# Ledger of designs, part 2: peptides against a protein of PDB entry 4Z5W

Target 1, 305 residues: chain A of PDB entry 4Z5W
Amino acid sequence: IPDVFLELNKLWYFSAQSNLFNGEMPRSLSNSRSISLLSLRNNTLSGQIYLNCSAMTNLTSLDLASNSFSGSIPSNLPNCLRLKTINFAKIKFIAQIPESFKNFQSLTSLSFSNSSIQNISSALEILQHCQNLKTLVLTLNFQKEELPSVPSLQFKNLKVLIIASCQLRGTVPQWLSNSPSLQLLDLSWNQLSGTIPPWLGSLNSLFYLDLSNNTFIGEIPHSLTSLQSLVSKENAVEEPSPDFPFFKKKNTNAGGLQYNQPSSFPPMIDLSYNSLNGSIWPEFGDLRQLHVLNLKNNNLSGNIP

## One batch from the design tools (peptide; made by RFdiffusion4, then SolubleMPNN; aimed at target 1 F265; its pose is not in this set)

Design b1_p28_2_s2
Fold by OpenDDE base, seed 1:
Structure b1_p28_2_s2 (fold): chain B 305 residues (1-305), chain A 28 residues (1-28)
Amino acid sequence: as target 1 above (305 residues)
Amino acid sequence: EIELNLTLEEYLEKKKEEEEKLEELLEE
């Protein structure tokens, strides 16, 4: 990418995604005072991620996903006082989340999916201080670590939590009960054990639950048949307020369902590939908004309702 | 929202690829 952004003093949005750009991010771009939305995703950009947050005072969204960046996670990002959203998926950091992220009060959405992040305990301890954090994706990190069950962990405003494919040990953590606005929970493809806790059915906004591919035992909690978001349409998922410009990506020919919002996920309960026993509750028939109920590859018995 | 979408899309694509691989391994 050429280093010409100094002259572009009115540039509000820059998207150069899904190109063949290589080398480092231009210094003039890292110092842009005008840019609010920056996407460089799906390129071959390399080097250290550096943003001059003192200059980039309008930066609200940063997508650098699927690049060849290396080194540390930029610890100065919390100084970008308007930065709400960060996508660092598929960037191989081999790092812990910086302690400075405790101060990241502008942060509403964060992804480190498949970014070689280490120390889930530290990551969650840090990120719980992000009071505006609504969406957290940590999939494909923390390999074989233990999911912390510390009840003091608190994500009050969390709507979306995805920590899949980490081979995480432990149980479904009680601290998730402190997230009453949780809409989407994915803990699939881990080594989580114990029983599925009944309090999950008290998460009245939860419309998407994936606990598949774990080592859960016992019965399916009957309380899951009472998930209010799945019983009635009136509990429609409050669309996260469109503080972000909906760039309808029109033309990505990849027939993947563009899940543009948590609300675009199908209402789902997936408990497949566990060691669950007992019966399928007939009261799953009360979940009139449920699109997918996956209970395959368990030890369930009795009648199919 | 845009970054959420891309993050979730990338997650779902990869999850689907992992599920497809698991189904292939179970059919063999």
Scores: peptide ipSAE 0.025, ipTM 0.609, DockQ to the pose 0.032
OpenDDE base, seeds 2, 3, 4, 5: peptide ipSAE 0.016, 0.018, 0.024, 0.018; ipTM 0.524, 0.524, 0.598, 0.538; seed 4 fails the geometry check

Design b1_p28_3_s1
Fold by OpenDDE base, seed 4:
Structure b1_p28_3_s1 (fold): chain B 305 residues (1-305), chain A 28 residues (1-28)
Amino acid sequence: as target 1 above (305 residues)
Amino acid sequence: SEAEKLLEEAFKKNTPPSDYVPEPTNII
């Protein structure tokens, strides 16, 4: 990418995603006063990520995902006082979340999916201080770590939490009950154990629950049959609208489906591939908004309602 | 399991540049 962005003093949006750009991010781009939305996703950009937050005073969205960037996560990003959305998916940092992110008050949406992030305990301890954080994607990190169950963790404004495919150990953490605005929870493809907690059914905004491919035991909590978002449409949940798309892979051989908004996800309960027992509750029939109920590959018994 | 690793690798290789990739609901 040429180093000419100083001349582009009115450039508000720069999208150069899905090209063949290589080399480093231009210094003039990292110093742009005008850019609000920056997307360089899906290129071959390399080197250290550096942004001059004192210059980039209009930066609201940053998408650098699927590049060959190296080194540390930029610890100065919290100084970008308008920066709301960050997509760093598929950047191989091999790092922990910087302590400076405790001060990241502008942050609303963060993805580190498949970014070789380490230390989930530190990551969650840091990110809980991001009071405006609504969307958190941490899929394909924290390999074989333990999902912290520390009750002091609090994500008050969290609407989307995705921590799939981490081989995480532990249980469904009680601290998630402190996130009453949670709309989408994906903890699939971990090594989570214990019972599915009944308090999940108290998350009145939860329309998408994926706990599939874990080691959960016991009965399906009856409280899941009363998930208010799945009973009635009237909960117009304020959508977290990150400037980055979500991708759901339906099948291993299929391309991932792009979901531009969390609301574009079908209302779903997926508890498949666990060790759940007992009956299917007939009251699942009350979930009139539910599109997908997946209970396959469990130890369920009794009658199908 | 080795299958989970293979699934993760297959997923890592064949997943579009996505910020969120739910793993396939199917154990391969």
Scores: peptide ipSAE 0.030, ipTM 0.564, DockQ to the pose 0.027
OpenDDE base, seeds 1, 2, 3, 5: peptide ipSAE 0.019, 0.024, 0.027, 0.019; ipTM 0.469, 0.545, 0.537, 0.553; seeds 1, 2, 5 fail the geometry check

Design b1_p28_5_s3
Fold by OpenDDE base, seed 2:
Order: structure tokens, then C-alpha cells, then sequence
Structure b1_p28_5_s3 (fold): chain B 305 residues (1-305), chain A 28 residues (1-28)
């Protein structure tokens, strides 16, 4: 990429996605005063990620995903006072979330999907201070760590939480009950245990629940048959989507379906591949907005309603 | 199913890269 961005004083949107660009980010790009939306996703860019936040005062969205960047996560990003969306998926950091992210008040959407992030306890402790955080994607990190259940953790404005395929141990954490605006929860493909908590049915905006491929036991909470978002359409708040797409893969080796917005996900309850017992509640028939109910590969008994 | 922000690698397009560079150089 040529180092010519100093002359481009009106450039608001720069997208160079899915090219063959290699080397480092141009220094003039890291100092651009005009750029609001920056995407360099799916190249072979290398070196350390550096952004001059004192110069980049208009930066609102950053997508550097699927590059060959190395080094630490840039600790100065909270100084980019308008930066809302960050996609750092598939960057091999081998690092913890910087402590400075406690001050990241502009942050609304963050992805570290498949970025070799370590220490989920520290990550959640830091990120709970991001008061505007609505979307958090941490899939394919934290290898065999324990999902913290510390009751003091609080994500008040969280709408989308995805922490899939981490082999996480522990239980469904009670601190999620402090996220009343949660719309999408994916904790699939972990080693989570215990019972599914009844308070999940009190999350009135929750329309997508994936707890599949865990070690959950006990009965399906009857409260899931009363999820308001699945009974009526009235609570479908279209919230601003993150500036990055989501990918749903059937298997690790399968092509991912791209979803541009959380609202484009089909309303779903997936509890498959657990050790759940008891009956299937006939009141699941009251969930008129539910598109997918997946209860397969459990120890359920009785009649199928 | 795994939900992620993890796009599959898409092959780069050399022609689009060249065109973008030419456009940047023409604007500079």
C-alpha cells in the first residue's frame, strides 16, 4: 500500500479488503485525520499494529482481521475517542487484553475471534468497564480455561455474547443475569457443566440461545417456554449492527454462512449434544417466533409435543 | 455450529489491488 494518505485529506472510508497487500501499514494511514472507516481485512499485512490516536480523531471503525500482524494488542486504542468497532479476528496475538481497555468508553463492538487471546478472567474483568459494549466475540480463544462466575462482573448493555469453541470449563455464569438486553448468547462447543439456569428465561430480548455441545445436566428450565422475544414480535429492537459480519459454520471444516446483522439470525434454541433429561415441555408450542428448536442427542424422555 | 467473526480466507485479487494503487496514486 503506498504511503500517500497525507495528501488524501478528505478520505472518509478506506476499504482494501481481500487483496494481496503485504508489508506494514503505511505511516500516513496510521496518522490520517479524515478516515472514519478503515478496513484492511484479508490481506498479508505484517508488523506491529500502530495507530496515532491523537491524529486519527475521526476513526470510528477498524477492521484488520485475517492479516499477519504480530506483537502486542495496541494499548493506546482507548485514546481513539470515537472508535466504536474493532475487528481483530484471526490475528495471532498470543496475548491478554490490555489493562488500558478499562477506559475504552467509545467501544461498542469487539471481536478477537481466533486471535490466540489468553486469560478469560482478566479479559472479562477489563471489558466489563466498557459501558457502551454491546457486541463481544471471543470464539476460538482461552484454550481449556474456566469461564469465571464472579458475581461482581457486569455487562449492562451487552446484546451479543459469543464465546464458542474455547473448551471452557465451569457453569453458565450468574453475572449474565445482569445483562437484561441480551439478544444473542452462544456458549456452544465448550465443556460447560451443571444445570441450565431458570433465570435465562427472564432475558426478555433473548431470541438466539446456543448451549449445544456442552455437558449440561438436569431438566430444561420451563422458563425457556416463556421467552418474550419468542412469544411475540413486539420486542425486536433493531440495534445498530457491528461493522463486521458474523460467520456460522456447521463444522470447523465447513464453509461459513455470513450474517451481516444479529437480527438476521433465525430465532433459535439449541440445547443439542448435552446430557439433559426430563420431558420436552409442550409449552414450547407457545413460542410462535421460534424457527429452530434443537434438542437432539440428550437423555430426554416422554412424548414429543 | 460455531458462531464467529472468523471469515474464511478469500484469495486476493491482484487486478483489484493494482487498480486501487493506481487510484490512490492518481488522487495523491
Amino acid sequence: as target 1 above (305 residues)
Amino acid sequence: PILSVDPEPVPGNEEKAKELIEKLLKLA
Scores: peptide ipSAE 0.211, ipTM 0.798, DockQ to the pose 0.761
OpenDDE base, seeds 1, 3, 4, 5: peptide ipSAE 0.068, 0.190, 0.011, 0.111; ipTM 0.687, 0.792, 0.450, 0.710; seed 4 fails the geometry check

## One batch from the design tools (peptide; made by RFdiffusion4, then SolubleMPNN; aimed at target 1 W189; its pose is not in this set)

Design b1_p29_4_s1
Fold by OpenDDE base, seed 1:
Structure b1_p29_4_s1 (fold): chain B 305 residues (1-305), chain A 29 residues (1-29)
Amino acid sequence: as target 1 above (305 residues)
Amino acid sequence: SAAEESKKWEEELEKKLEEEKKKRLAEKS
């Protein structure tokens, strides 16, 4: 990418995604005062990620995903006072989340999916201080670590949590009960054990639950048949925060389910590939908004309702 | 799968960025 962004003093949006750009990010781009939205995803950009946050005062969204960046996670990103959304997926940092992220109050959406992030306990301890954090994706990190169960962890505004394919040990953490606005939970493809906790059914906004490919035992909690977001269309999904792209605006217009924006996430319960026993609850029939119920590859018995 | 969900997250974020782009262009015209 040429180093010509100094002359582009009115440039508020730059997207160069899905190209063949290589080398380092241009210094003039890292110092742009005008840019609000920056996407360089799906290139071969390399070197250390550096952003001059004192210059980049308008930066609100940063997508650098699927690049060949290396080194540390930029600890100065919290100084980008308007920065809300960060996508660092598929960047191999081999690092912990910086302690400075405790101060990242502008942050609303963060992905480190498949970024070789280490120390889940530190990561969650840091990120809980991000009071505006609504979307957190940590998939394909923390390999074989233990998912912390510390009840003091609080993600009060969290709507989406994806921590899948980490081979995480432990149980479904009680601290998730402190996230009453949680709409999507994916803990699939881990080594989580114990029982599925009944309090998951109290998450009235939860419309997507993936606990598949774990080592859960016991019965399916009957409380999952009472997930309010899945029972009634009226109880389903508060207007997606303008900061969160995934939620279908229910067009409340009476006639057609114009799913204008296909949420990439259908209403779903996936408990497949566990060691769950007991019956399939007939009351799953009350979940009139449920699109996918996957209970395969368990030890379930009795009648199919 | 978790990898698919991560990909969907990235795709929906891209879509949102394009919607914000369209909105801001319409506000300037």
Scores: peptide ipSAE 0.019, ipTM 0.537, DockQ to the pose 0.020
OpenDDE base, seeds 2, 3, 4, 5: peptide ipSAE 0.016, 0.018, 0.017, 0.018; ipTM 0.504, 0.524, 0.525, 0.528; seed 2 fails the geometry check

Design b1_p29_4_s2
Fold by OpenDDE base, seed 3:
Structure b1_p29_4_s2 (fold): chain B 305 residues (1-305), chain A 29 residues (1-29)
Amino acid sequence: as target 1 above (305 residues)
Amino acid sequence: SAAEKAKELEKKEEEELEKEKKERLELKS
């Protein structure tokens, strides 16, 4: 990419995703005062990510995903006072989240999907201080770590949490009960154990639950039949989606579905591939908004209602 | 296994990203 962005003093959006760009980010781009949205996703860009946050005062969205960037996560990003959305998916950092992210009050949406991030305990302890954080994607990180269950963790405004395919150990963490606005929870393809907690059914905005491919035991909590977002349409608060796509794998041989927005996810309960027992509750019939109920590959018994 | 499923997810995401690049090149030719 040429170093010509100093002359482009009115450039508000730069969208150059899915090209063949290589080398480093131009220094003039990293110093742009006008850019609000920057997307360089799906290129072969390399080097250290550096942004001059004192110059980039209009930066609101940053998508650098699927590039060959190296080094540490830029610790100065919290100084970009308007930066809301960050997509760093598929950038192999081999790093921890910087402590400076405790001060990242502008942050609303963050993805580190498949970014070789380490230390989930530190990551969650840091990110809980981001009071405006609504979307958090941490899929394909933290390999074989333990999901912290520390009750003091608090994500008050969290709407979307995706931590899939990490081989995480532990239980469904009680600190998620402190997230009453949670709409989408995906903890699939881990090594989570214990029972599914009844308090999940108290998350009145929860329309998408994926706990599939874990080691959960016991009965399906009856409280899941009372998920208000799946009983009635009245509470669908449309909030601004992040500017980055979500990747979901269907358990079928069909291609991965790309979801551009959390609102495009089908209303779903997936508890498949666990060790759950007992009956299917007849009251699942009350979930009139539910599109997908997947209970396959469990130890369930009795009649299908 | 979980590791095989993770690799299969990564591969599918790569295939979709390469498809998106190819479609954009074909629209310019």
Scores: peptide ipSAE 0.252, ipTM 0.814, DockQ to the pose 0.033
OpenDDE base, seeds 1, 2, 4, 5: peptide ipSAE 0.017, 0.021, 0.024, 0.091; ipTM 0.498, 0.577, 0.527, 0.742

Design b1_p29_6_s1
Fold by OpenDDE base, seed 2:
Structure b1_p29_6_s1 (fold): chain B 305 residues (1-305), chain A 29 residues (1-29)
Amino acid sequence: as target 1 above (305 residues)
Amino acid sequence: SEEELKKKREELEKKLEEEIKKAEELALK
């Protein structure tokens, strides 16, 4: 990428994604005062990620995913006072989340999917201080670590948590009950054990639950049959998550089933590939908004209701 | 299987990239 961004003093959006760009990020781009959205994903960019946050005062979104960047996670990113969204997926850092991220109050969405991030305990301890964090994606990290169950962990504004495919040990952590706005939980493809906790059914905004491919035992909590987001449309908090509108408002007035673009996340309960026993609750029939119920490959018995 | 795991990972990563992209497109409106 040429180092010409000084001349582009009105550049608000730069997208050069899905090209064959190599080398380092241009210094003039790292110092752009005008840029709000920067996307360089799916290139072969290399070197250390450096952003001059004192210059980049308008930066709100950063997508550098699927590049050949190296070194540490930039510890100065919290100094980008308007930076809300970060996608660092598929960047192989081999690092821990910087302690400076405790101060990242502008952060609303963070992805480190498949970024060789280490120490989940430190990561969650740091990120709980991000008071505006709504979306957290940590899939394909923390290989064979233990998911911390520390009750003091608090993600009060968390709407989306995805920590799949980490081979994580432990149980469904009680600290998730401190996230009453949680809409999507994916802990699939781990080594999580114990019972599925009944308090998951108290997460009134939870419409997508994937606990599949774990080692859960016991009965399916009956409280999952009372998930309010799946029982009624009214309690589906119409509040557009401004950062991730999973819930497009159904236009109430147009009688046509406008299949708006299929949500990439349908209303779902996936408990498949566990060691769950007992019956399928007839009250799953009350989940009128549920699109997918996957209970396959368990030890369930009795009648199918 | 390891292949099923890989396929599910790739599908999940793709969904996440699509949702991040939608979020960016909304932050632009």
Scores: peptide ipSAE 0.033, ipTM 0.674, DockQ to the pose 0.081
OpenDDE base, seeds 1, 3, 4, 5: peptide ipSAE 0.030, 0.023, 0.028, 0.026; ipTM 0.648, 0.642, 0.692, 0.666; seed 3 fails the geometry check

Design b1_p29_6_s2
Fold by OpenDDE base, seed 5:
Structure b1_p29_6_s2 (fold): chain B 305 residues (1-305), chain A 29 residues (1-29)
Amino acid sequence: as target 1 above (305 residues)
Amino acid sequence: SSEELKKKFEELEKKLEEEIEQQKLLELS
């Protein structure tokens, strides 16, 4: 990418996704005062990620995913006072989350999917201080670590949590009960054990639950049949956070064609590939908004309702 | 299988990328 961004003083959005760009990010781009949205995802960019947050005062979204960047996670990102969304998926950092992220109050969405992030305990301890954090994706990290169950962890505004395929040990953490706005939970493809906790059914906004491919035992909690988001339409899912429209945006575009774009995440309960026993509750029939119920490869018995 | 796992996460990553793209389009509007 050429180093010409000093002259582009009106450039608000720069997207160069899915190209063959190589080398380092241009220094003029890292110093751009005008750029709000920066996406360089799916390239072959390399070197250290460096952003001059004192210059990049308009930066709101940063997507560098699927690049060959190396080195540490930029500890100065919290100084980008308007930066809301970060996608660092598939960047192999081999690092911990910087302690400076405790101060990242502008952060609403963070993805480190498949980024060789280490120390889940430290990561969650740091990120709980991000009061505006709504979406957290940590898939394919923390290999064979233990998912912390520390009751002091609080993600009050968390709507989306995805920590899949980490080979994580432990249980479904009680601190998730402190996230009443949780809409999507994916803890699939771990080594999580114990019972599925009944308090999951108290998460009134939870419409997507994936606990598949774990080592859960016991019965399916009957409280899952009372998930309010799946019982009634009238609990209009809070306006999908503008940050992650995982939810059917009512395209209130003026032309009355409600294109129900199939949400990328349909209303779902996936408990497949566990060691769950007991019956399928007939009251799953009350979940009128449920699109997918996957209970395959368990030890369930009795009648199918 | 390892392939099913890989495929599931490739699909999940694709969905997340699509959602991020939709967000960007909304911030442009």
Scores: peptide ipSAE 0.193, ipTM 0.784, DockQ to the pose 0.078
OpenDDE base, seeds 1, 2, 3, 4: peptide ipSAE 0.184, 0.180, 0.033, 0.197; ipTM 0.779, 0.777, 0.604, 0.788; seed 4 fails the geometry check

Design b1_p29_6_s3
Fold by OpenDDE base, seed 4:
Structure b1_p29_6_s3 (fold): chain B 305 residues (1-305), chain A 29 residues (1-29)
Amino acid sequence: as target 1 above (305 residues)
Amino acid sequence: SSEELKKKIEELEKELEEENKKQLELEKK
């Protein structure tokens, strides 16, 4: 990428995704005052990620995913006061989340999927201070760590949590009950154990639950048959617009395209590949919005309702 | 499968980018 962005003082959106760009990110780009959305996803960019947050005052979205960047996670990103979304998926950092992210109040969506992130306890302790955090993707990190169950952890505005394929140990953490706006939970492909907690059925916005490929035991909580978002469309809280924090509810009156993009996630309960026992509750039939119920490869018995 | 999971993540990451773009377009109006 040429180092010419100083001349592009009106450049608001720069997308150069899915190209063959190599080398370092241009210094002029890292100092752009005009750029609001930057996507360099799926390239071969290398070196250390550096952004001059004092210059990049308009930066709201950053996608650097699937690049050959190296070094530490940029600890100065919280100084980008308008930065809402970060995608750092598939960047091999081999690092912990910086302590500075406690101050990342603009942050609404974060992905570190497959980024060689370490210390899930520290990561969650830090990220709970991001009061506007709605989407958190941490899949393919924290290999064989323990998912912290510390009840004091609070993600009050969390809508999407994905921490799959980490080989995580532990149980479904009680602190998730402090996330009443949770719409999507994926903890699949871990080594989580214990029972599925009944309080999951109290998450009235939860429409997608993946607990598959774990070591859960006991009965399926009957409370899952009363998930409000899955019972009726009227009780379906605000469409799971993937409220990636960016769906401003347009006021009802102007024919704002309800991008009823069905969330790329169908309404789903996947509990497959566990050690669950007992019956399939007939009341799963009340979940009229449920598209996928996957209970395969368990120890369930009785009649199929 | 691990491949299905990777695909779901890629879909999420793409959706995130698309939503970011839409929001930024809405903030310009």
Scores: peptide ipSAE 0.022, ipTM 0.555, DockQ to the pose 0.035
OpenDDE base, seeds 1, 2, 3, 5: peptide ipSAE 0.018, 0.005, 0.020, 0.020; ipTM 0.513, 0.387, 0.548, 0.547

Design b1_p29_6_s4
Fold by OpenDDE base, seed 3:
Order: structure tokens, then C-alpha cells, then sequence
Structure b1_p29_6_s4 (fold): chain B 305 residues (1-305), chain A 29 residues (1-29)
């Protein structure tokens, strides 16, 4: 990529995704004051990721996924005070999440999918301090580590958690019960064991649950038949805690409450490829919003309701 | 400008989710 971005003082969006760009990121781009959205995804860019956060004051979204970047995760990214969305998927860092990410208050969406990230305990301990974090993807990292069950972990505003294909050991972590706004949970393709906890059915916003390809035992929690987001469209408005300033978006356009459902994810419960036993609860029939119920390859018995 | 930014941020979040799904599928194959 040529180093010509100094003259582009009005450049707000730059997308050069899915090209054959190689070498380092241009220094003029790393110093752009105007850029808000940067996507260089699916190239052969290399070297260390460096962004001058003191210059890049308008940067809101960064997509560098599927590049040949190396070295450490940029510890200065929390200094990009407007940076909300980061995609570092398929960048082989071979690193831990920087401690500086405790201060990453602008962060709303983070992916490190398949980024050779290590130490899930440290990662979760750091990222719990990101108060605005809504989407967290850590899939294909932490190989054979133990999923922390520490009850002190708190992701209060988390809506999407995907930690699949890590071969993680442990149980479904109780600290997830502290995430009442959770809409999507994927812990599939791990080595998680024990029983599926009943408190998962108390996550009233949860419409997508993937626990497939684990080593779960026992019965399916009956509480999963009462997942409010899957029973009714109306009741899934947990009013945000009263202490969040009511941005009364005026009720002007009667355009239906587009629940910002991740449009890509159908309402689903996948418990397939476990060692679950007992019956299929007939009350799964009450989940009128459910599109996919996958219970295959378990030890379930009795009648299909 | 701000609404278009919010839309593009949302489209990027959705693309992120889809790439994660695709990455998941491809490493499970």
C-alpha cells in the first residue's frame, strides 16, 4: 500500500480488503487523523501492527483480520479513545492480551478468533474491565487450557460470547450468570464437562446457545424450556438497569423494535455431540421463536415430544 | 455521517461474526 494518506485529510473510510497487499501498513495511514473505519482484511500485510492513537483520534473501527502481522498485540490501542470495534481474527500473535486493555473503555466488539492467543484466565481477567464490551470472540485460542470458573469475573454488558474450538477444560462458568444481557453463547467444540447449569435458562435475552461437541453429562436443564427470548418476542426487553441514563430515543418511527439480533444467527439451541441423558422436555414446544433444536448424538431416551 | 458510520460499524460487526462462523466451520473441516 502506498504511503499517500497524508494528503487524504478527509478520508473517513478506507477499505482495501481482499487484495494482494503485502509489506507493512503505511505510516501515513497509521497517523491518519480523519479515518474512522479502517479495513485491510484478507491481505498479506506483515510486520508489527502500529497505530498512532494520538493522531488517529477519529478511528472507531479496525479490521486487520486475515493478515500476516506478527509480534505483540498493540498495547497502545486503549489510547484510541473512539476505537469500538477490533477484528484481529486469523493474525498469529502467539501472545497474551495486554494488561493495558483493562483501560479499553471505548471497546464494544473484539475478535481474536484464531489468533494464537494464550492464557484465557488473564484474557478474561483483563477484558472484564472493558465496561462497554458487548461482543467478545476468542474462538480457536487457548488450546487445552482450563476455562476459568472464578465467580468474581463480571461481563455485565456482554451480549455475544464465542469461545469455541479451544479444547477448553472445565465446566460452564458460573460468572456467565452475571451477564443478564447475553444473547449469544457459543462454547462448542471444547472439552467442557459436568452438567449444563440450570441458571442458563434465566438468561432472558439468550436466543442462541451452542454447547455442542463437549463432554456434558446429566439431563437437559428444564429451565432451557423457559428461555424468554425464545418463548416470546415481547418480553425480551429487559429494561436496562435504571442507572443507565435513559437515552430516550424518541418513539418517532413505529418501525418494529429491530432487536439487534445478530442477523446471522438463527434462534438456536445446540446441545449435540454430548453425553446428555434423560428425556426431551415436551415444553421445548413452548419455544415458539426457536428455529433450530439440535440434540443429536447424545444418550437421550424416551419419547420425542 | 454519524448514522452512516453507525451502519458501517454494525455491518463490520456482522462481517466479523460471519467470518468467525466461517473460521469455525473451516477449522472443523
Amino acid sequence: as target 1 above (305 residues)
Amino acid sequence: ASEELEKLEKELEEKLKKEIEEALKKELE
Scores: peptide ipSAE 0.086, ipTM 0.728, DockQ to the pose 0.028
OpenDDE base, seeds 1, 2, 4, 5: peptide ipSAE 0.041, 0.032, 0.026, 0.029; ipTM 0.617, 0.593, 0.627, 0.692; seed 1 fails the geometry check

Design b1_p29_7_s3
Fold by OpenDDE base, seed 5:
Structure b1_p29_7_s3 (fold): chain B 305 residues (1-305), chain A 29 residues (1-29)
Amino acid sequence: as target 1 above (305 residues)
Amino acid sequence: SPPPGFITTVSDVAEEVKKKKEELEKLLK
């Protein structure tokens, strides 16, 4: 990418995704005063990520996902006072979340999916201070760590939490009950154990629950048959979605589906590939908005209602 | 049947296409 962004003093949106750009980010781009949305996703860019936040005063969205960047996560990003969305997926950092992210009040959406992030306890302890954080994607990190269950963790405004395929140990964390606005939860493909907690059914906005491919035991909590978002068609509040799409990975050669917003996911309860026992509650029939109920590959018994 | 998939913000298809393009570029040099 040429170093010509100084002349482009009116450039608001720059998207050069899915090309073969290599080398470092141009210095003039890292100092752009005009740019609001920057997407360089799915290129071969390299070097250290550096943004001059004192210059980049209009930066609101940053997508650098699927590049060959190296080094640390830029600790100065919280100084980009308008920066709301960050996609750093598929960048091999081999790092912890910077402590400076405690001050990241503008942050609304963050993805580190498959970015070699370490120390989930530190990550969650830091990110809970981001009061405007609504979307958090941490899939394919923290390999074989323990999902912290510290009750003091609080994500009050969290709507989308995805921490899939981390081989995480532990239980469904109680601190999630402090997120009453949670709409989408994906904790699939971990080593989570214990019972599915009944308080999950109290998350009135929860329309998508994926706990599949874990080691959960016990009965399906009856409270899941009372999930308000699945009983009644509440007006889907058109919430500001992240500026980055979601992808449901498939184990088959069939390409993953793209979802441009969380509301594009079908209403779903997936508890498949666990060790759950007991019966299927007939009151699942009350979930009139439910599109997908997946209970396969468990130890369930009795009659199918 | 294989376990269900999980959600990411990375397209496996886009990554595969990128890899094929990079491989092709190396062959043409």
Scores: peptide ipSAE 0.471, ipTM 0.845, DockQ to the pose 0.684
OpenDDE base, seeds 1, 2, 3, 4: peptide ipSAE 0.456, 0.416, 0.452, 0.373; ipTM 0.834, 0.803, 0.828, 0.753; seeds 1, 4 fail the geometry check

